Peptides against a protein of PDB entry 3PUK. Designs and how they scored, part 228

Target 1, 227 residues: chain A of PDB entry 3PUK
Amino acid sequence: ERGLKSVVWRKIKTAVFDDCRKEGEWKIMLLDEFTTKLLSSCCKMTDLLEEGITVIENIYKNREPVRQMKALYFISPTPKSVDCFLRDFGSKSEKKYKAAYIYFTDFCPDSLFNKIKASCSKSIRRCKEINISFIPQESQVYTLDVPDAFYYCYSPDPSNASRKEVVMEAMAEQIVTVCATLDENPGVRYKSKPLDNASKLAQLVEKKLEDYYKIDEKGLIKGKTQS

## One batch from the design tools (peptide; made by RFdiffusion4, then SolubleMPNN)

Design b2_p29_3_s3 (from b2_p29_3, 10 letters changed)
Fold by OpenDDE base, seed 1:
Structure b2_p29_3_s3 (fold): chain B 227 residues (1-227), chain A 29 residues (1-29)
Amino acid sequence: as target 1 above (227 residues)
Amino acid sequence: MFELSKGKTEEETKEREELEKKLNEELKK
């Protein structure tokens, strides 16, 4: 049955595994905290084996080198995850793997992207951004991975206003990635409450959806769809 | 921990696409 989990898996399979697949080749896959949760939510280890993954490793841990194998990094574009990658390939003497394929779950900041390019370009065979920054819970339910979202959104402390804005933008961006993953451009609906969080979030989502769907992958403008 | 930037503009998107293309072309050599 087609559900959000299946859609997410299909997208990952197409965007990541099919993109770097070579017949008869096995890879080590490196995951961070977010992608561990993401994959756990939409696939099994047997599925990964079918995609040519022999083992999965935590990118944050100090791992033993497997220099004869290529590594597939499926990670979030965070300084922490990127730094861990850089440690794996930062020097010739410290190369842990034969080569790297990097797939980011979202937009990677230019600073991080350039840092990777400058230090590890010779070791990288592929670097691509995919837009999956949410975790499917069930067929019609997803959760966002925005740290401290609840705290800042509901904080009465005015000193947290700046952080609240950042959190709201992050939430909106992840919601848009859900829509993009589902190939939907919905009308946004919300319920007003004493706090204007819902209204603000709705506005951000609508704006980001508009920007995202100005030109689709085929260069076409996508109209509004039903939820 | 997953962290997102504040967002990306159309200009940033175009620049990224160009950079990505150039990077991947270089990496495939």
Scores: peptide ipSAE 0.019, ipTM 0.388, DockQ to the pose 0.133; fails the geometry check
Fold by OpenDDE base, seed 3:
Structure b2_p29_3_s3 (fold): chain B 227 residues (1-227), chain A 29 residues (1-29)
Amino acid sequence: as target 1 above (227 residues)
Amino acid sequence: MFELSKGKTEEETKEREELEKKLNEELKK
């Protein structure tokens, strides 16, 4: 079996680069914090050049317009990243780039999507969700990107209970994206002692996996795969 | 401790594909 890094790269290559590739065309690629880490973990600049990317830019930085080139946005569906995109294309007269291809690492909330639609839909040539919300470290190791996960999961303050749930939901969702990327619906194992965090997270993951793989190719209910 | 055991399934569901299609259709409006 191929290592996790190579699998992730292959998925990105197929879902993003192959999807928008045009012969002889170069694009500027815009990355946010997460996707910068993601691509850095599974590819080199030479790989990106081979995929038709001439330069990569940080979406958060103020950038000079390159109006003759199309832009590939590989970003997280967050308010911050979306707002930066909107700044690039919100004004018809002063677009940063010729057009945009947007690839989100996860489902884009309706609120953010509607905001994009209302502001700059005519500048967008493609919008796709590719469902990769983790960073590969080793062949079988990955890292989740959930802010303050450790703090809230282990907080003794009852006032943080609601935030803890949100964090666990986010973690569970990212774990499911790993499974989807690897084409897996695994059994979940955990050790609950001394805290019950692992048990709670496991239950969330199992539920989300069931929901994600609920429909097979024929539209039938699909069961969980066995170990 | 949290562990995952392997079990191969389909990568994406029909529902997610449909959602993606809907998204692109709405962008074109």
Scores: peptide ipSAE 0.023, ipTM 0.368, DockQ to the pose 0.056; fails the geometry check
Fold by OpenDDE base, seed 4:
Order: C-alpha cells, then structure tokens, then sequence
Structure b2_p29_3_s3 (fold): chain B 227 residues (1-227), chain A 29 residues (1-29)
C-alpha cells in the first residue's frame, strides 16, 4: 500500500512538474501557506531540485525580480494568493519573472480567474487546477486546511451556526479531494458522540462523493471501496 | 491566451473509468 504522502507527491509530480517541465530549464517556485505545508509534507528540497526547481519563494513576501527565469506558482485559489501573483505580473514594466505557470490546488472561482486573465494573461503559460486541498500526515492520516474549524464545529454559541455549516462544507470538500487523490470511494465511518458534528460531516462527505463519482455517460458507477 | 485546464486530467479520467469498469465487473460477480 502506497502511503498517502507518496500518492500526493506522485499526483503533484504528474499534474504540476511534469506538465511544465522543460529540459534544461530551471524555475522559481512560488508557494503560499497551504502549498508550503503541502510540499513539506510529501517531498524534500532535493526532490524539487530534481524537478527543475532552483529555489522556493513565499508568494506573500517581497521578492527580488529574476526576470530571466520562469516562475511556477503552486498556490491556493484565494484572493490573497492571487493578489500576490498579480503584483508580480500586473505591471508590464515590473514583471518579476519571465513568465508564469499557475497551478491551483483547487477550483479557482471565475471571479479570480477573470481577474488574472484581465491583468496578466500574456505572462501566463499555463493555468491549471489540481485537486489537492489537504495535507498528508501519515500513510492514512491527513489534515484539513480549514481555518478555525475546531472552534466553529464545537462552539456552543448558536450565532456560529452559519459559520459552522461553511466549515463543515469546506471540510467535506477537502475530504473528497483525498478520496479523489486516492481514486477511492470509501465508506464513511464516524463517531457520533458527544456531538453530531461527525454525523453531519459524514453525510456531507457521502453526498459530495456521490456527486464526484457521478454516473458516467455509460451509466457506470464506481462502487464503494475500503473505508 | 493561456491554456486553462479544469477538472480531472485525461489520465485521471481514464484511470477512473477503468477502475469503475473493473469494480462493476466484480460486483456482478
């Protein structure tokens, strides 16, 4: 059984590095907070060097231009990360890099995509979405990138109910990305006590899995795999 | 205009289809 980390790395290698790799070409890789954690969880710097990455930079930090090199942006589709990208390429005279390859860890909203397209489309060589929105911890363990998830899920304050739903939805989506990464449709198991949070999350995950593994045009459904 | 690829890759789609087919065959058994 391949560990979750290796599966994630393989997916990133295939979806990102192999996609933009050119022989003899080195790239600067820009990461945000999530992708920094993601890559750190499943690879080493030596692995990145082998993939043609010369240096890793934090997208949120001010960086010196390296105009002769192309940049690989592996980032989450958030306004913050997108804004940082736009600062790098928004001005024709102040482009920090030669060109950009953008790989989003999740679905990029049309609003953000359109913003990118309108501002710096000429600088972009690739723009792809990959479906990895989780952090692998162990062979079968992962963490979710949902801010304040614990607080809202376990908050007794009714005023947090709306936020709790949003958090649950986000968690469910990320769990489904794990399943998608593993190409599995598992049965969902949970412990219901003392709160019903686990049950609610399980239901959301099941629904999203069903949506993800929709019946294809031929009517084939991927059955449930090991949980 | 840069290339935008959304959703599953062709390889992922193919792999999924193969797995679905295999699974369905096993379930009919």
Amino acid sequence: as target 1 above (227 residues)
Amino acid sequence: MFELSKGKTEEETKEREELEKKLNEELKK
Scores: peptide ipSAE 0.014, ipTM 0.314, DockQ to the pose 0.154; fails the geometry check
Fold by OpenDDE base, seed 5:
Structure b2_p29_3_s3 (fold): chain B 227 residues (1-227), chain A 29 residues (1-29)
Amino acid sequence: as target 1 above (227 residues)
Amino acid sequence: MFELSKGKTEEETKEREELEKKLNEELKK
């Protein structure tokens, strides 16, 4: 059985590298905090070299222009990462690379997308959402990228209730992304504990799974898998 | 393999497809 890491790598290879690959062409790849962790968890540098990546750069760091090379941005759809991208291509005089291929790890808000379009559409060769918002740990284990999730989920402060809901929503979305990556529609199981967090999360996941497969299958829901 | 690569909802997916189409048209110029 292929572990989760291999499945994630295969998805990235197909959705990102194969999508923008040109024979004999090398690219610079720009990563943010999340995608650095993601790739580190499921591939080696030698794998990236085989996919036509010559160097990896941190999008948050100041970088010297390499105007003769195209850049592959594999980043999260956050204002921080997008702003860094815009600094690279925001003006003709400030273009750091020849062109950009952008792959987002999740849904990119329209506000950010429109901002990119308005500022540097001519520099973009590809813009795609990949929907990989988790880190594979082991064959059947993954980590969610939800900052301070534990704090808000278990905070006794009522003022954090709204934030808790946001966090739960984000976790549910990422779990559904895992299911989508594995092409699974599992029955959701949870352990009841003193707090109803697990139950609430399970309900959110089930709802989002239903919505996901309805959208993907044009109104048809994929039957539950036995996984 | 089923993948939701655009939008979070059906409506958002449609909107994203429209935006992508427009973007692709602009990229051809």
Scores: peptide ipSAE 0.019, ipTM 0.384, DockQ to the pose 0.295; fails the geometry check

Design b2_p29_3_s4 (from b2_p29_3, 10 letters changed)
Fold by OpenDDE base, seed 5:
Structure b2_p29_3_s4 (fold): chain B 227 residues (1-227), chain A 29 residues (1-29)
Amino acid sequence: as target 1 above (227 residues)
Amino acid sequence: MFELSKGETEEQTKERKELEEEMNKLLEE
């Protein structure tokens, strides 16, 4: 059995570090809150050094320019993270780094992508989505980056019904990214009592899994695997 | 087989912070 942490690390290594690797080149890596937690869960600093990362910086903090070095942005596709990136490269005369490689942990909305493209396209060497929106805890355990998920899922207040649906969709999407990362199409099982939240989530996951594998490179639905 | 948690537990938070501290220490050396 492959540990989830090792699989996640291998995915990041292949999708991010190998993609932008240049021999003898060091980069500054910019992380947001989620990607800081993600990397901390599946690698050590020595691993990052081996991948050509000399310094890790928090994208949300004010940073001194290092204009001679390229920057690797491994961030979530959120307005907050994107705005911080834009501050780094928005002004041609005040660029903090030589160039940028951007890797988003999930699908980047067109609105955010277009905003980046309009402001600093000339500074960007790469922009990719890698679809890792979860944090591995143990070999078979992960957590989701869905704010207030517990509160809305178990809220008895009817006014929270719409938000609950949004949260469920976000959770389902992140579960599917786990499956995609592991190249698995599991049979979904759940405990439904006392609430039906687990059943609803399971249905969403199944639907999204079907969609994901149906539209893959081969246009085939992958057979069910062990969960 | 995967297990889904309902959020980060206190224990998981502690473990994560310890890992972060270790990484930061290595950066300073």
Scores: peptide ipSAE 0.012, ipTM 0.316, DockQ to the pose 0.019; fails the geometry check
Fold by OpenDDE base, seed 3:
Structure b2_p29_3_s4 (fold): chain B 227 residues (1-227), chain A 29 residues (1-29)
Amino acid sequence: as target 1 above (227 residues)
Amino acid sequence: MFELSKGETEEQTKERKELEEEMNKLLEE
């Protein structure tokens, strides 16, 4: 069984580093909170150096311009991360880097994408979504990045019901991305007690898996796997 | 079969901090 960490690293290497790599060229890589955790879970600094990354920077921090170098943004599609990117390239006078390669960990909303396109299109060489929204821990263990998930899932307050649904949807989506990363269409198993949260989540995951694997890239129906 | 966990493990926290430190050192050079 392939370790989840190695699978995630291989996916990042192929989808991000191999996509923008040029022989002899070094890049500065910009990370946010999630992608810092993600990379730290599946690689070392030496691995990043081998992929042509000379320096890693926190996108949230103020940074000195390095105008002669291209920047690789590996970030979440959030307003916070996007706003930080826009500050780097929003004006000609404020450009911090020579050009930008942007790789989002998940679907980027059209509103954010359009904002980037309108402000920084000339500086962008790549803009892709790689759909990795989880952190691998062990061979079969991963962490979901859903803010306040615990609070809303276990809140006894009925007023939080709508927010609970949103959280469940987000969790289900991330689980599906894990399955996609592993190329698995598992049967969903859950423990229903003490709350029905697991049952609800299982239903959402099953539905999303069915939709995702209904037709593969070649138009073939993918069967269920045991995972 | 997947095991779901919430939050960063202690090991991941350590690795993240190490990576951050290495990154910061490279930025200062």
Scores: peptide ipSAE 0.012, ipTM 0.295, DockQ to the pose 0.021; fails the geometry check
Fold by OpenDDE base, seed 4:
Structure b2_p29_3_s4 (fold): chain B 227 residues (1-227), chain A 29 residues (1-29)
Amino acid sequence: as target 1 above (227 residues)
Amino acid sequence: MFELSKGETEEQTKERKELEEEMNKLLEE
């Protein structure tokens, strides 16, 4: 049992591959650093081939145009990844691919979304957010993709307090995406010693979980399960 | 240390496991 890996793969398959799949059509898939890790954690190349992906490319690298192929961008909603996408489609004469399907791993800020719309809307066939911002490691183990999280969380330097808060917020959001992916509203447990970081993170997670389930599409408030 | 307790109901857990099993079977084919 792959557990969390299987769940993540299922979600990606449904939200991304099934959404853009056309019979007999092959696509080039563009990945960034995060989505490379994400897919590598939950699938194999053979799985991607079955989903109609012929080649995987790194979005950050310079790539040769394949104008006859449509591209599937599975990327994080970051300025860096978006800028790379825009370089591929920003010029009408220099489009690297036939068309683009964009799937963001998380909420795409309006600023980035508007930038995409303004530059290459005609080339985009899909643009969706799938809300997977974590990497499954084991059956029920995942890794958060928050840069320098350890450093800022455990930094004794007061000057890092603002960064610590940002990191904590990002971590909490990613934990909530795990819960959302699993369709769970877990109880949060933590050890507060020696630092209060765990307590703060727990509170953030609880708050975000409450918010998420209150505003979920089904309007269903899932009760906390005592496990 | 930060820990998450399972928030799934027994029914949800069962459904998830069933789906996982089905997917695993499909992948083994």
Scores: peptide ipSAE 0.005, ipTM 0.304, DockQ to the pose 0.022
Fold by OpenDDE base, seed 1:
Structure b2_p29_3_s4 (fold): chain B 227 residues (1-227), chain A 29 residues (1-29)
Amino acid sequence: as target 1 above (227 residues)
Amino acid sequence: MFELSKGETEEQTKERKELEEEMNKLLEE
């Protein structure tokens, strides 16, 4: 049985590397904090070399231009990562790379997308959203990347109620990405005690799963799977 | 069926961090 790590890698390979692959062409790959963690969890440097990546760079760092090479941006749709991308291509200054392929790990907000479009559209050869917003730990374990999730979920302070809702929504979205990656529509089970957090999260996940599979690009209504 | 587990074990955390460090070193090269 293929572990979650292998499934995630296969998805990245198909959705990202195969999508922009050109025979004999090497690319520089730019990663942010999340995608660095993600790739480190499911692949080795040798795997990336096989996919035509010659160098990996941190998007947050001030990098030297390599104007003859195309860049592959595998990044999260955050203002910080997008701003770094815009610095590479959006200024009237010389572009750092020949062209850009952008793959977001999740849905990119319209505000960020429009900002990219307005500034760098001519430099972008591909812009695609993929749905991988989790880090695989082991064959059946994954970690959600939601900042301060623990704090807000378990905070007794009523003033954090609105923030808790936002966190729950983000967690639910990431859980759905796991299900989508695994091609599963599981039944959700939870323990309701001592806090109602599990129940709330479960409801959000169920709703989002339903919405996801209703809108599935393949028009396939997938029934609930036993998982 | 998936379950929400408690956070990663200390060993898993260590392994992940080691991999991250390795990857980060490659980024600095």
Scores: peptide ipSAE 0.019, ipTM 0.319, DockQ to the pose 0.019; fails the geometry check

Design b2_p29_4_s1 (from b2_p29_4, 15 letters changed)
Fold by OpenDDE base, seed 5:
Parts: structure tokens; sequence; C-alpha cells
Structure b2_p29_4_s1 (fold): chain B 227 residues (1-227), chain A 29 residues (1-29)
């Protein structure tokens, strides 16, 4: 059995690197905070070199133009990361790279997508969403990219109730991405704790799994798999 | 680019059909 790290790497290789690979062509890869952690968890620099990546850059940092090279943006669909991309390509005179391949780790909101469309369409060779929004830790263990999840889930302040819901929704979505990555439809299990957060999250995950596989299988729900 | 325009078209079609994010992800990759 292959560990989660291997599965994640294989998916990234297929969905990102194989998708934009051209023989003999090297690219600069731009990463944000999440994708830096993601790649570091499941591959080595030598692996990236083999995939045609010559340089890795942080999208948040100021960078010098390399106008003769194409750029591979592997980033989260956040306003911060998108804004950094837009600064790279928003003006013809300010283009930092020859062209862009964009791969989002999750669904890109329409507002962000439209912003990209309006300003940078001519510079983009590829724009795809891939369903990887988690960090593999162990063979069967992963972490979620949901900032302040603990704070909001366990906050006694009623003013945080709305944010708590948003956080749980985000967590559930990311868990489903793990299942999708593994091609699994597991029975959801949880341990009861003083708060009902685990139960609520489990319900959200089950609902989202059902929705996902209904759509994926064109109305057919994939049978439950063994964990 | 031609490739990007194809992605835009798929995105627009998904919106018209009211498809959720999971479906869109499947369409794109």
Amino acid sequence: as target 1 above (227 residues)
Amino acid sequence: SEEFEKELKRHEEALKLGLNSDWRIKLYG
C-alpha cells in the first residue's frame, strides 16, 4: 500500500506537471504558503527538477523578470495569491514572464476568476483547478489548511458562530478532497467530545461526499469503501 | 490563448448549469 504522500505526489505530477510539460522546456514555478508546504511534504527538489522546474520562487516576494521563460503558478485560490499573480501579468509592460500556467489547489471563486479573465487572459496558457487542499503527514494522516480553526470551533463567543460555520465548511471540503484524491468513499467515523463539533463536521463531510460522488458518477453514489 | 479560452468556456458552461465546485474540478482536472 502506498502512503498518502506518494498518492498526493502522483496526483500533482499527473494533474500539474504532465499537463503542462513540453519536451526540453524549463519553467519557473511560483508557490504560495500552502503549496510550499504541500510540495515539501511529498517531494524533493530533485523530483521537481525532473519535472522541468528550474527555479522555485515565492509568489509573495518581489522577483526580477525572466521574460524568456514561462511560469508555472501552483497556488491557492486566495485574493492574496491571485493579486500577486495579477501584479506579474496585469500590465503588458510589467510582465515578469513569457506566459503563465495556473493551477489552483481548490475551486477558484468566480470573482477571482473574472478578475484574472479581465486583465491577464492573453498571458495564460492554462488555468485549471486541482482538488488538493490538504497536507499529507503520514501514510494515513493529513492536516488541513484552515487557519484559526481551533480558535473558532472552540470559541465561547457567540459572535464567532458564523465564522465557526465557515471554518467547518472549509474543513469538510478539504476532507472531501482527500477522499477524492484517494478515490475513496469512506464511512465517516468520529469520536464524541465535550462539544458536538466532531459530529457536525462528520455530517458535513458525509453530505459533501454524497454530493461529490453523485456528480462524479452521474447520479450513482459510489459504494462505501473500507478504510 | 486558445487553451485558456477553452477553460473559460467550460467555466461558463458549468455556471449555467449550476454545477458545484466538485464538478468544476472534475471538468478542469
Scores: peptide ipSAE 0.023, ipTM 0.372, DockQ to the pose 0.172; fails the geometry check
Fold by OpenDDE base, seed 4:
Structure b2_p29_4_s1 (fold): chain B 227 residues (1-227), chain A 29 residues (1-29)
Amino acid sequence: as target 1 above (227 residues)
Amino acid sequence: SEEFEKELKRHEEALKLGLNSDWRIKLYG
């Protein structure tokens, strides 16, 4: 049995902490709502200390400057989180930290990326996207961070159809991140009753998996794995 | 920084190639 939490932690450790680690250097880590939940699900504060994190701060809150320390931003690629980052570094004279390492939990839209580039590129030491957009709950169970997913998926109001589609797409993307994290291309199974939501979601996931694994590192199509 | 610029270039290249979100996830994930 694979421990999903351990896998997620290992991925974060490799993709984030090992990537920006410097001997003897401590960092402030900035988290948003999603990454707070993510880290809390797969690590302890002691683990973060071992990775050179001295303090964890909420990116949405006002914070005192610690100009002698570099900041590690582990955040979702959302306008809200990006705006908070920009407030920290948007002004050269008022930057809160010495420099920034940014790790996004998902693909950062071009608009947001360009906004960052235009305003505070000089303060950024590292900027990477990592593919973790889910919360591990159990060994093989995860939750998705899709606001109002239940409401829109099960809304009888046809006016919500567009939003339902958006929600389904977001859910599918996050499920694919789980598969990517596990390095698996599983067969998708679902319960379709009483509504077809699960079937629709499954189809979206399958399609996205196909796209994701269309070409592996060797340029070959990766076959389906057991799940 | 140099590292950030490299990442920017990768992002821009992906854009130029017209890669969708799924392909970008593969590239950076």
Scores: peptide ipSAE 0.018, ipTM 0.387, DockQ to the pose 0.224; fails the geometry check
Fold by OpenDDE base, seed 3:
Structure b2_p29_4_s1 (fold): chain B 227 residues (1-227), chain A 29 residues (1-29)
Amino acid sequence: as target 1 above (227 residues)
Amino acid sequence: SEEFEKELKRHEEALKLGLNSDWRIKLYG
């Protein structure tokens, strides 16, 4: 029970499953593409059963109503995932489940949050953001969920320069979530490259880490930890 | 639900303070 996988599982267990667990109650869990990969990387189906999950469903697929069961949505705050949720609860006649518990892996934009509020607030029992936007691969290795990161970071096309910055920002943000999950403030190390992408990313990470721990510790900056 | 409304309120407060997405996440735990 060592390494990043166990830490991630423990965080999910505490932030999601323990938060909505009721004795003797079973829930249907809805996952999207990212959370499917995330849970697959750090737990087994038997673990989910122990947490009161009877079945896992893909939020993108057409599903039959199970109106007597409550649903646990563990999803990314994307228009696609939110729209699928809204289809499940958008009207009284179309409610697929008894009620919903929603846990977002990251910040939910105001536009999406307002859509949820306007259409199905009465059906929602919990709504939280838990800030896990990475996938553990090994004990000390993780991958980031940043689409086309390699392409934009290493593209020689100047037209991709703006997108490169957006991608680097997203990567930096996800790295900070790893540090937060591990309760670490590492010294950032990188290999210098001709395009200086690693240096730029490192600076973004360091800045975000500093800001994160300042606000988390009420102005106190956590010292550098071994990494 | 009441719990959802509480989360919504925190979200709105974060918006008023001009916090970016990273800091808003912290308000929700």
Scores: peptide ipSAE 0.012, ipTM 0.355, DockQ to the pose 0.211
Fold by OpenDDE base, seed 2:
Structure b2_p29_4_s1 (fold): chain B 227 residues (1-227), chain A 29 residues (1-29)
Amino acid sequence: as target 1 above (227 residues)
Amino acid sequence: SEEFEKELKRHEEALKLGLNSDWRIKLYG
């Protein structure tokens, strides 16, 4: 069994660092809450230095401009993270960095993408989406980044029903990112009692897995694995 | 940048084709 942490690191290295690497060039890397946890779970600071990252900054904090350096934004596609990015490049006179490489941990909604395009397109060298929306804990254990997932999934309040669906979709998507990272199309196993949440989630995962492998860029349909 | 515009175009094309937006993510490795 390949350790999940090593697999995640390898994927990030290939998808993010290798994609924007230039020989002899150092970058400042901007992280949000999720990507901070993600990188902390699968790499060391020394690893990042080897990838050409000189400084890591929190995107949510006030930062001093380093106008001569390019910035690598490895962030979640959330309004909060995007807004912080836009603040860094919103004014020509107040740009914090020379240029930006943006890598989203998941699909970026069209609304956010268009907002970025409208305001900062000239400053962006790369804008890509990668499929890593989980935190590896152990070789076969991961944590989802879905705020208040427990609350909404188990809330008896009917007013939370719509939010519960959103949360389940988000969880399913993140589970699929694990499968994609591991290059697996598993049969989904779950405990159905006492609530049917697990069954619903399983159905969502199965559907998303099917969609993912059917419409992948390689045109491959991968059979189910025994994972 | 040109690269950004290319990515945007691909994103828009995927929408026109009715592809599930949730899976317009490129996987590496």
Scores: peptide ipSAE 0.020, ipTM 0.364, DockQ to the pose 0.172; fails the geometry check

